# Peptides against a protein of PDB entry 8BZL: the designs that were tried, part 332

Target 1, 228 residues: chain A of PDB entry 8BZL
Amino acid sequence: SYDRAITVFSPDGHLFQVEYAQEAVKKGSTAVGVRGRDIVVLGVEKKSVAKLQDERTVRKICALDDNVCMAFAGLTADARIVINRARVECQSHRLTVEDPVTVEYITRYIASLKQRYTQSNGRRPFGISALIVGFDFDGTPRLYQTDPSGTYHAWKANAIGRGAKSVREFLEKNYTDEAIETDDLTIKLVIKALLEVVQSGGKNIELAVMRRDQSLKILNPEEIEKYV
Target 2, 242 residues: chain B of PDB entry 8BZL
Amino acid sequence: SRRYDSRTTIFSPEGRLYQVEYAMEAIGHAGTCLGILANDGVLLAAERRNIHKLLDEVFFSEKIYKLNEDMACSVAGITSDANVLTNELRLIAQRYLLQYQEPIPCEQLVTALCDIKQAYTQFGGKRPFGVSLLYIGWDKHYGFQLYQSDPSGNYGGWKATCIGNNSAAAVSMLKQDYKEGEMTLKSALALAIKVLNKTMDVSKLSAEKVEIATLTRENGKTVIRVLKQKEVEQLIKKHEEE

## One batch from the design tools (peptide; made by RFdiffusion4, then SolubleMPNN)

Design b1_p29_3_s4 (from b1_p29_3, 15 letters changed)
Fold by OpenDDE base, seed 3:
Structure b1_p29_3_s4 (fold): chain B 228 residues (1-228), chain C 242 residues (1-242), chain A 29 residues (1-29)
Amino acid sequence: as target 1 above (228 residues)
Amino acid sequence: as target 2 above (242 residues)
Amino acid sequence: DDSYESLTGDLSEEEKKALRERIDDILYL
């Protein structure tokens, strides 16, 4: 069956392995990204870390560089490969171009990497989507999303993972200029969006905030509760 | 050529990697291995299934491998795959030492192998390794550490965990009895015996069927020690008396 | 997949479901 072939076109023009990789993404917990005026926020549904697991080793949000962070949904091991390559590229860019990457640049790099894994007969697609947020050197906040196909787009707000549909529907209704007027309101919007799919309130949410000219900040549970 | 393309680990319509899942299932039939992190050390305990009298009682265990002076691992799954991966771990650690003139940090060694495992799930003509590993180690960055990795190339840090046969039941027991912040190596050893006694499909736990290694720090050096059979017997006896 | 059924054929549907859920918890984030 074509379903057991490497990433090849079906008779109707579908790339089944890419579509199935999108299904792998839906098995991941929900992540949401929102671009504010002078802030970018990533929120994720905390996976129930096994009581005896080190939380340090269970991260859905990671820094790619000082000005860029990423949340992902899907295959954890695949994500690690993408993250590591992206980090190397960010450092390489700083050395060769003498400037940090733009959020678009690193997104395009990741997208190109993913795309190559859809075209090579010797490889399967990456089973991950990513939300990539950060600031360009001009201080412009950016949010990008990329999927297993290697497609990427800029967003005001987006979501990935199992609850992404419900979260996107919420964001489509509630993302307004007023809702992102302040940093605090932007954070509240992300929390409210996640609460559409996350059970047990703020305890199961992880939030990362990047403000203009500031490094990535992971909010502690107490800080999150202030916004709930 | 085309027939080998069918050996690529591919996604199912549901987004599953069945070859990885099957590799994980194969590990479920392997002998039990558990790891426990304590305040003053870390241990591995492994079921020894092949008690062949003709096996040379070499000091290092059938299922516990020294990787370098600061790390050891235990394996559950396909023995041939385990040998390849443990050799690769040693090579990675050695290359790092030569390059940087310091021991490789524990997590970096685990990650390096996990990237290899992941590659065997993504590249054509490869199958997943049918092996899960527990890693124990010490480094200057995080002190005593316990990691688990699976055929997918995923890994995690743990206070206590189990792989192989009856691993789910073992993990449940560890969750009940593990006292965070209060775990001594002595109490960890007792807990290991308790869990193995309940999870091994043996009528009576014997020292011949259990390998235990401890990793401690003495005088600023890492000490990896495989417990002698007599020491394991004492631990079992103590458990039977409680 | 016939190969999976051969490995899990003796499991109840509930046990198969639990196994799938456990695997999903390990592989996906």
Scores: peptide ipSAE 0.354, ipTM 0.768, DockQ to the pose 0.451
Fold by OpenDDE base, seed 2:
Structure b1_p29_3_s4 (fold): chain B 228 residues (1-228), chain C 242 residues (1-242), chain A 29 residues (1-29)
Amino acid sequence: as target 1 above (228 residues)
Amino acid sequence: as target 2 above (242 residues)
Amino acid sequence: DDSYESLTGDLSEEEKKALRERIDDILYL
């Protein structure tokens, strides 16, 4: 095995491969997460699917379990590995603990996985950030973000990918208790946030909604247009 | 720049994996492979470049590989890498069949190989596979399917696509001529010949330079058939008459 | 010589950009 240290500290204390993995995230399309009162919403910039491509195979939002959903930005193949590992852990937890994972638990699992890939010899960091949303068993809505470093935090709202800066600036100004007072207003906030960076309106947005005790719902384009 | 190019699994300052990009570029020099999904079947058409007269075994297919009874693939890129990956596909399919007593779903086989490809982009001491694959198959879940995978370990489902030499031009032509919902296997074969005739760097398309395989369903069974040279000649002739 | 430059050296800057964009479309989501 080539014990080549891929991720090493610079003389000034930087982990360049982690920083560069964050640049890989910025090559991904924008994803937004918002926690409402009784709803969590993920919105993504819909990548232009090639005319002959099967849309089924181009998914930026995926379920990890019945109560947890994830959007990512960055390297698609890296994301698949993380998603699969997370799904296995969710099922394992159900079998061993007899309860679904908390959103924090699965976030911490993903974060720990990412962190190990920043410290292990002969491995590069994952080139992805993720927004993880869902409900804990007590019905509390949660939103977490993970980065290539393995850092994670809880958020009220956040964005990742190419347009994340502009979207975050919008959310910082517009995320209020009034703006998330209802499910519909929360959805509208996500759409407005995405429209800061997405061209051509609602046709280029994919939205996923999870409500308390409900499964993930992906909105169709017609449903999205009602909020625009 | 050079520092990141020489190391197999390092991000550039811009967040790029240059070794993966270089592997993808190398595939652009390989022989053209086409895949077309039809309502009643799916096909692969591949350029045969190495016609050495002294090759004793005219391998019925140089670039098209049967994976199991329900799936086949075509390869563009490094031959040695292709052989490793096609063997791995067969092993994965066989292990699944033994474990579950049913054929592996098409997408699961594709993803299993893609996870291997991805690993070779993330783990040190490994280089990306210099290979793209087209997969054709049938399963009870999605029926006829066409997939493409690249050196990154990414994949996608397609109605029609191309890998290898002049793939961008071929894809453009497929986008223009592919009729969604109206594509029969017969029409797909004609389209394949049309695209190959324009994208292959040959003065005249000949049956010796083209391999075609079709996957159909007959009496509830998958049939994978490599077209005979005479059948390919007839398709070429028909195209020349149009 | 950068192996990439050797493979793409015959391409125009516009073609190189287009190739980069196609690669990005495959690799990143």
Scores: peptide ipSAE 0.360, ipTM 0.775, DockQ to the pose 0.455
Fold by OpenDDE base, seed 4:
Structure b1_p29_3_s4 (fold): chain B 228 residues (1-228), chain C 242 residues (1-242), chain A 29 residues (1-29)
Amino acid sequence: as target 1 above (228 residues)
Amino acid sequence: as target 2 above (242 residues)
Amino acid sequence: DDSYESLTGDLSEEEKKALRERIDDILYL
């Protein structure tokens, strides 16, 4: 069957393994990204960590470099591979070009990596989508999304994972210049967007904030509750 | 080309990797392995299958492997796959030690193997390893640690967990009885015996059917010790008296 | 047929669901 072939188009032009990898993304918990004026915010639905599990080992948001952060949805092990390769590339770029990567550059790198896994014989696609946020060296905030196919686009706001549709619908209605006028409003927008799909309020949300010329900050639960 | 594609782990229409799930199911039928983190140490307890008495090989441990001076693991699943992975863990740990002149951090060793496991779920001509592992270790970064990894190449840190047969029931019991922040190695050993007694399909738990290893710190050194049969007997006896 | 049904053929529908949820909890984030 064409659905079992990794790199073969269906008669109607579908790459089923890529489409099925997109279904794998929908099994992931929701992640949202919003670009503000001088801030980028990632919010994720916290997966219920098992009572005896170390929360430190369950991370949906990770730094790729000092100026770039990523949230993902889908296969956790696949994500780790992508993250590690992206981190290596960020460091390599600093060494070879003597500047940090642009958010677009590292997104394109990740997208190209994913694309190769859709076209190479004997490789299945990565079962992850990613939201990549950060600042370029000129201080411009950026948000990109990439999917299992290796496509990528720049966004003002977007969401991935199981609740992504509802979150996107919320963002389409509520993302305005007024809604992102301040850092606090931008954070509040992300929280409100996640609350469309997250049960039990702020306790099940993780937020990462990066401001211009500042390091990534993961908000603690008490800080999140101030915005709820 | 087609030969490799037919053997590559692929997504189902629902976005599932059935070969990984099948490997996980196969592990569910393996002998039980349990790990418990305590304040003063960490332990592995594993079901030992009755080795035929005529086997001349004194297996010190059937399911528990020393990886380096600071780490050990237990395995549930396909024995041949386990042997390959445990050997790879040792090699990774040694290469790191040679390169950096310090022991590999526990999580880094786990991650390195998990990257290999993940690769066997993504590349053509490969199948997932039919093995889950529990790792115990100590490092200067996080102290005593317990990790679990599965055939997907995913891993997590745990205070207590179980793999293999009746693992879900074992985990439920651990959730009930594990006292966070108050767990001593002594209490962890007692808990391990309690859980194994209920989860192993045996009429009576015996020391010959259980392997236990502890990892402690003595005089600034890690000590990995497999409990003697007599020590395990005493633990079982104590449990039967309660 | 790498069918989930072949793996879970001996399980009740509730057990199949529980198994699926457990696996999803492990594999996906």
Scores: peptide ipSAE 0.362, ipTM 0.778, DockQ to the pose 0.434

Design b1_p29_3_s4 (from b1_p29_3, 15 letters changed)
Fold by OpenDDE base, seed 5:
Structure b1_p29_3_s4 (fold): chain B 228 residues (1-228), chain C 242 residues (1-242), chain A 29 residues (1-29)
Amino acid sequence: as target 1 above (228 residues)
Amino acid sequence: as target 2 above (242 residues)
Amino acid sequence: DDSYESLTGDLSEEEKKALRERIDDILYL
């Protein structure tokens, strides 16, 4: 009975439910994160929304707090659960510690949450990867990635979802100090990276930018076209 | 029986805990970690597998974790499980310090985590942690110490040991080359490079692929130091010249 | 039954290997 969605070890030492959750991530549209000098940028492939669907309900980029935002790939419903818990933790931290979370802290929280769902009976792993970006209180820009297993790492740039391989290959070639020398160049790098997998140019890209001491800004299509 | 493979940690008819065995198998695929106890210190050496150009190398070590002022560990196995266990080790050590106003003895920290590991093999609805750990430490009771723990919750003190990929071959080499009572930290470092060079599945050992931490005592304080890449390069170069 | 066979029985040895490699890269330190 598959009903016991129990993440157990295979004879060869693998957690197949976690592996399958990674495959679920690959079904998601591509998301890209890039850490610049004084900017963090998230870019996502826009999913074609049905004409009658409220676009507001289909967000791949969300704020976790004033200083942290997240893009995800994989199961949207799973992402909602993670996002909500992360938001609660961010608020709780502000109340208890009187400071905003560090990007690492909230990433570790999310990672730990995911890990617990790989070890608890009657639970399946979350079918999502996330790119978590923001600024620490000291003004340091951060980018983290986490996967269904609950692993996490800090990145200069990374991608998740369907086109992640191609986008990562592009970023590995094109992420240089010169390519992130300015905020505009950093944004341009994200757009170029997404264009490796996104058809029809800037119309199918959503970009979120967080600058030092500034709130999350979602770029409008006209702003995106300036970088294309 | 296939039924025992997929259920929570229960005994097979043969008395085996298949989920524990499978967790051990998972560790066999992880990067190699080795520990060597010397007279004047203890070291951990670990394989770095994830050398990605886009990684933000802000982390001093991917596989070696400082637990407190007197202890560090290295992990082999599932990264997410390792993160949970290393966090728990830090919490246990901190709670002890707060309660007793002295650092937790090394073996006691290891035992406390092993009890947790064991519980995850015995209680329903849990799976074993897919992680083995090497612990290095110093305390006033036993001095420099090296421990290994596995997914079962078993642990042991070691003079030298290895976990992860090719661990059996590494342990065999350590048994051959480890000289009891004569091991200096310098000789231990050389031995670590020698063993890693033979056991890592790489054509050439490079400093970028190796993490080394040493634990020593200086002026009555424990010093945990991660070797710089240049220091590791020098160790590798010295080994290549021998 | 959540048997190993039920999880892997439909996968070829190549698919199992590829899956293993993917996990090793992502999950294992």
Scores: peptide ipSAE 0.049, ipTM 0.539, DockQ to the pose 0.041; fails the geometry check

Design b1_p29_4_s1 (from b1_p29_4, 9 letters changed)
Fold by OpenDDE base, seed 4:
Structure b1_p29_4_s1 (fold): chain B 228 residues (1-228), chain C 242 residues (1-242), chain A 29 residues (1-29)
Amino acid sequence: as target 1 above (228 residues)
Amino acid sequence: as target 2 above (242 residues)
Amino acid sequence: SYAYPLSEVAEPLSEEEREEARKLLEERL
């Protein structure tokens, strides 16, 4: 019966709905995350904002808490649901544990949520991957990635979305201790990585920076152009 | 392939939600709705297709709905779905007002409905709503606002946009003629008539076929007004003289 | 823009693209 969206195993052991959700992610705008020494940076390809669209409503980088932010690739509406659930969890954790979440904790929460949607009858997987960055209470910068399956891993640098392959190849070649020695170099690395796939330079990049013990800062186009 | 096209809430092999796309296609055949943001107000203009002389004129607007004192919306798509969603919007707005003793911010209302729309694309046994909405509103945070939402549960803020029939052509015209920062409500009304005249599949634009609502601020209060037929006639006449 | 612009209808993944997706999943596993 066509009535139930069920993620089931294929005869060959594949979860096609999860794989297809990953294909949805590959069509998403490119996002890049880099962990520096005392900084985490997220960059996202801005789809050409329609001339008449309010740019404020097209943000792909969202704060989950004061110490954690997330970029995503894939279905924007799906991402909003995940973000909202994660924000609630972050606040709940502060109330119950009296400390902010660790980046790993909130990543695991998001991953578990995604996994449940791959196993629950009558639900399709989330069509999103996420880069989750932030600082633990001890000041350690963290970067995690999660995919539609609910898997997650820690990274030094990674990319998701349509240009992810090219960006990852760039990062594999250029991510060195020297390249992240300073905050500015780390930011520059993210911008350079995005420029591998983004046309027209800094105007089409959204960039967020979180430094140790500082709030998330979204860079304006002029600030981005200084690094190009 | 056909198997994925018929199943609700399932990804295709290429990662597409065909039911959402088909819902959007259905909306493309609905009557045209325009929204234009001005410095001193925001407006909705909608094509009225169901003109039956025997319908009691008491129905002020077929496609434009007041949501609360500070917001209105227009709908393109399946009427029954639209009725459900507009009622839900009103309920959400009322619940918020009761809980917080202040009007719901415009974007929060839009987001709340979009979460419902999204859910109908993710949970089995549900189909997407065959409706796109334009929202106009005012709040103390962002002033006058215009939003668009689609069956996927995605939304965006706009200075000007169009949904329904010939929406792509309308958007192209809006991009050409919309002057950022210089748009008055008067100029926005003229632009709306211009765009509707070109995008509606009618030989001649008439006031009977167009619904227009404006949202303005007067003495610290939001005023939502549906234009009278005579006012719309004057706008059309003015356009024809230019 | 719409989350799913009709103009950006993705073509069905080729068998090769499916295999690559599988490999990526296997590498993560």
Scores: peptide ipSAE 0.006, ipTM 0.696, DockQ to the pose 0.073; fails the geometry check
Fold by OpenDDE base, seed 1:
Structure b1_p29_4_s1 (fold): chain B 228 residues (1-228), chain C 242 residues (1-242), chain A 29 residues (1-29)
Amino acid sequence: as target 1 above (228 residues)
Amino acid sequence: as target 2 above (242 residues)
Amino acid sequence: SYAYPLSEVAEPLSEEEREEARKLLEERL
């Protein structure tokens, strides 16, 4: 069947492996991103880690560079490959261009990488979508999303994974200039959005915040509970 | 695994490249893109399908891309493939400018990309790009120009053409209404709205669903401009009154 | 006057041609 061919067109002009990779993303844990005025916030659904698992090994939010971080939904192993290549590119850019990457630049790099895996017959698409947030050198906050096809867009707010539809509906209703007027309100918006799909409150949420000219901060559960 | 990878871009017993034909089929399901050449300019008109409230302010058109100071393109097909090809076009144009200290001629840029497209149809381990492009440009050799390219690497110059959904019907309409030698940019814009109104599967044409770019010459310089929503609304309103 | 060459664009496949193509591809894949 054509749907099992790795990177071929169907007679109807579909790339089924790309479409199926998008379905794999929909089964992943929910991630949300919001761009504020002077802040970017990522939140992810925390899967119940077995009591004996080192929580350090199950991070769904990672830094790509000092000014860029990423959350993903889908296959964790695929995400590791993308993250590692993106980190190498960020460092290479700093060495060759003497400036950090723009958020758009690194998003385009990741998107191009994903696209290439959809066009090589010996490769399958990456089973991940990503939310990429950060600050450009001029201090402008940015949020981008990529999918398994390599398509990317800029967003004010978005969600990916299992609960993405419900979270997106919430954000469409509640994302206003007033709702992002302050850093704290922006953080609260992300937490409220995740609580639409996450059970048991703030204990099952991982939250990362990046402010202008500051490093990525991962909030602890106690800090999250203050916003609930 | 290797045996299957090598067979994706081979001829059928009938001498057909089915993967190229299937890529063309994918383009047939994409949003409609029109190109019209006028005496005083060229335009691209494209269907916008991705309207979402949470999108950041679109600094760039969804379907129309500036390539250099003298050229722009529109795409029909797989967006990720289009992004790769438009980036290559920009790189080719930039390298030419640096090497020759003049802008790349329009047809040379189109040909360079078409060679890349063709290579992806011929070599094992690759699939065709699921993208057709319309190119608009100006150069000192031929003035205003419109080109179309497809997944096979074939291209042609046009006075008016269409790619994407309902392209055959659109081309038929363009053939009927296009007046050779008498086409102004104003009349071309009106024709674009007329054709899109009939070819887009929408009950009412809205400015939110249409992107239009014009390429003109002012004081010996090329000007590429994306029309504002209000300007597109005025064009739609004028069409509805006729 | 610049002579514009016609693009040689493939026409959409018929349903029969699509089915034949499907069978051929499945045999090869």
Scores: peptide ipSAE 0.021, ipTM 0.469, DockQ to the pose 0.078; fails the geometry check
Fold by OpenDDE base, seed 3:
Structure b1_p29_4_s1 (fold): chain B 228 residues (1-228), chain C 242 residues (1-242), chain A 29 residues (1-29)
Amino acid sequence: as target 1 above (228 residues)
Amino acid sequence: as target 2 above (242 residues)
Amino acid sequence: SYAYPLSEVAEPLSEEEREEARKLLEERL
């Protein structure tokens, strides 16, 4: 019966499918985002890739546009759908408005998409949370988070996935103006935050950096080790 | 019958819309929002439950939304649903402005959204929005106005009202203390603090846990202002001294 | 734990609270 797949209110006012989607996110690999002064940094926990898997195919950090990138926690297949939709919207916006999207704009788009999947018949919520970072056209660095419900907020720093609680607690203690004074310090902060939950050091971390007026750079393991 | 609980937009044998009822129950657990109409303005006061250090301070208000130059709203319920509805309100208001070259009347904006809400209770494949809203506004037809709407698409005008957690108790207190025809914005602010202090599930009311917005008219223009934390603190302090 | 819960619904309403909510709806319908 298709009726069972509908996100409906329980008698006590819960949207269980949304809550269960949240549980799927909590089982996902940890992702961290930090907004620096002139940099945004995303870090993701690498799952042990089987020796024969092409590491290139498992990217948890992706560009949405030249000025926006996203990390996610939860269902990878769901993430692909969201990423593709977001990319199309970014391109459409550039064509129609003749300016790149703001980070807030594309976050709101993604959030609205997610929300619609919580209110449409025959659809389940997306089993993903996302950290969306980038630069607005005025050069302001931004970090947003969105959840399976379609809720989104702006953050200085945040984490999602299985280790998110521990990482957030770390960030709450260690995110200071001094800690983000330089790009390098900001990167170090992200790495240190991830190391709270990731075993075996820098080899199990994927790190992406976006600086003002620069494209997304994914750091190689050797570059990450320089910060550890 | 339990079968009607899982099907959107179907009447029970008793003629009940369970999904709407359940949406209203969800709102009952949301943070408290108050609205008070005064002679010289309107206010919204909302409970802020989550204070996170890592939140970007750019968002001064989580539960109060500016809709246009003449209207604002507060929300109790599911935040994501609220974001969709508040965006829709903004779009409706903008479309009206473009079409008629004047701001949308307050009640018309409220009604337009209520029709959307109602549709989500009637058309198959949709669930109700888990959100109640308070609207404050000014227009040339009725002056300062306060409205409330719920998941069913029903709305009403109010002199003072409350949605969310402990709303019934809050409304009772408002009924007792609201002085019709004599309410100033200053007295309304004091009343809001008084009611929130009693209805919020906190041992002590703090400025960090309360958002307040006022809508006034200055020099023939509507001014919507979110009070600074220091201003809210002063209101709380004044209440504690009385 | 998310900073903001997906739902602000913490615990189910009591039967009394549910009945009150039902009555409120009926009055408005």
Scores: peptide ipSAE 0.022, ipTM 0.492, DockQ to the pose 0.045; fails the geometry check

Design b1_p29_4_s1 (from b1_p29_4, 9 letters changed)
Fold by OpenDDE base, seed 2:
Structure b1_p29_4_s1 (fold): chain B 228 residues (1-228), chain C 242 residues (1-242), chain A 29 residues (1-29)
Amino acid sequence: as target 1 above (228 residues)
Amino acid sequence: as target 2 above (242 residues)
Amino acid sequence: SYAYPLSEVAEPLSEEEREEARKLLEERL
């Protein structure tokens, strides 16, 4: 039973546990990332927080460092492990290299971590994809995506989770230089992209913005509604 | 027996390592990579499958990696495994350079990685890497070189070879068209386009789907160059006119 | 004969373009 085995190759060359982890990601809430000229924006669909749940407990967008943040789709518990390790690495890098990590560096670290969990027969893959955004020291905005296999790529825009296909299709059509000419337009692009799959408008969207030389800002619902 | 499929890489009663064979199957479904050795250089040509409009770094070779100043590789198989192995190659090469103050010989770098691959087939709790690599390089010992390695840790030197999808057909074509001792880099490029056109099962080869890197020597230095899309387009056009 | 000079297919890369190509390869390191 290759489907129940720890990450081994099937006779046809598939890593079923990685593929199943990807299916777990597809069941996750949708996240979108867009790189603008001087801004990076992450958006995530809010699960209908039960009226009694503290919204603070379900943060799908997390800072990894002052210059890097991450959104994820998939298993929240798995994400916590990855986030914590990434944070430690970011701090270690600052101490040893005396500069913050590049977005690529921390992405590669996360990717390598995920890959290692696909190599050991005693472990399962992480059931998460991540969008990692931030600024390099030179002020260049970056967006990367990782999946359960440990692959990663740089993107102008991308989406992960349940509605990722529809969101990506929207972004492929609407991501232009004109659409990201300003910070506000870039934010608007992310919101519009999420609205392809999110019902009931801005109340069901978590949005985070990082501008050059600024810390991560999570927009409140009122701020999001201004872009709708 | 299903027992050999689900557990650590162990020998079957027939002496087969099924996990290694299955890793090879994974590679067979990957994009095609070609390597051709010429008298005046060596090249890698690879199928580019991930052409997404939203990719930021369109200019980066998807499948071709510079390892050091004198070597590059192309990969076929599991991308995440490939990233780990290419990073390891770079680290090995860098450590050697720091230790000996000279570049690592090409075959030695290949062998070092092959030992790692082999270990992942032998030690418990590990799976094979689902990756084959083509290596191109130059060193003072053997000049221009082309190597291939597989998930088992086996490697070999080649004049021309192919890994990934339709590799058997490509190798057959290379055997027919490769002229030993007469191969120029120019002719090798033309041959690469010819073989890719047939192996990629496309009606028309497009430059956006092909990555080519050349390794040459200029003024006593190795030059690794990724061909521009326009250069690849011109190569394709020339092939179509023949 | 498939043997044709690279100069017939494309203009030689400038030193800057060569360096950029090298960097692109290195960034994947």
Scores: peptide ipSAE 0.000, ipTM 0.454, DockQ to the pose 0.019; fails the geometry check

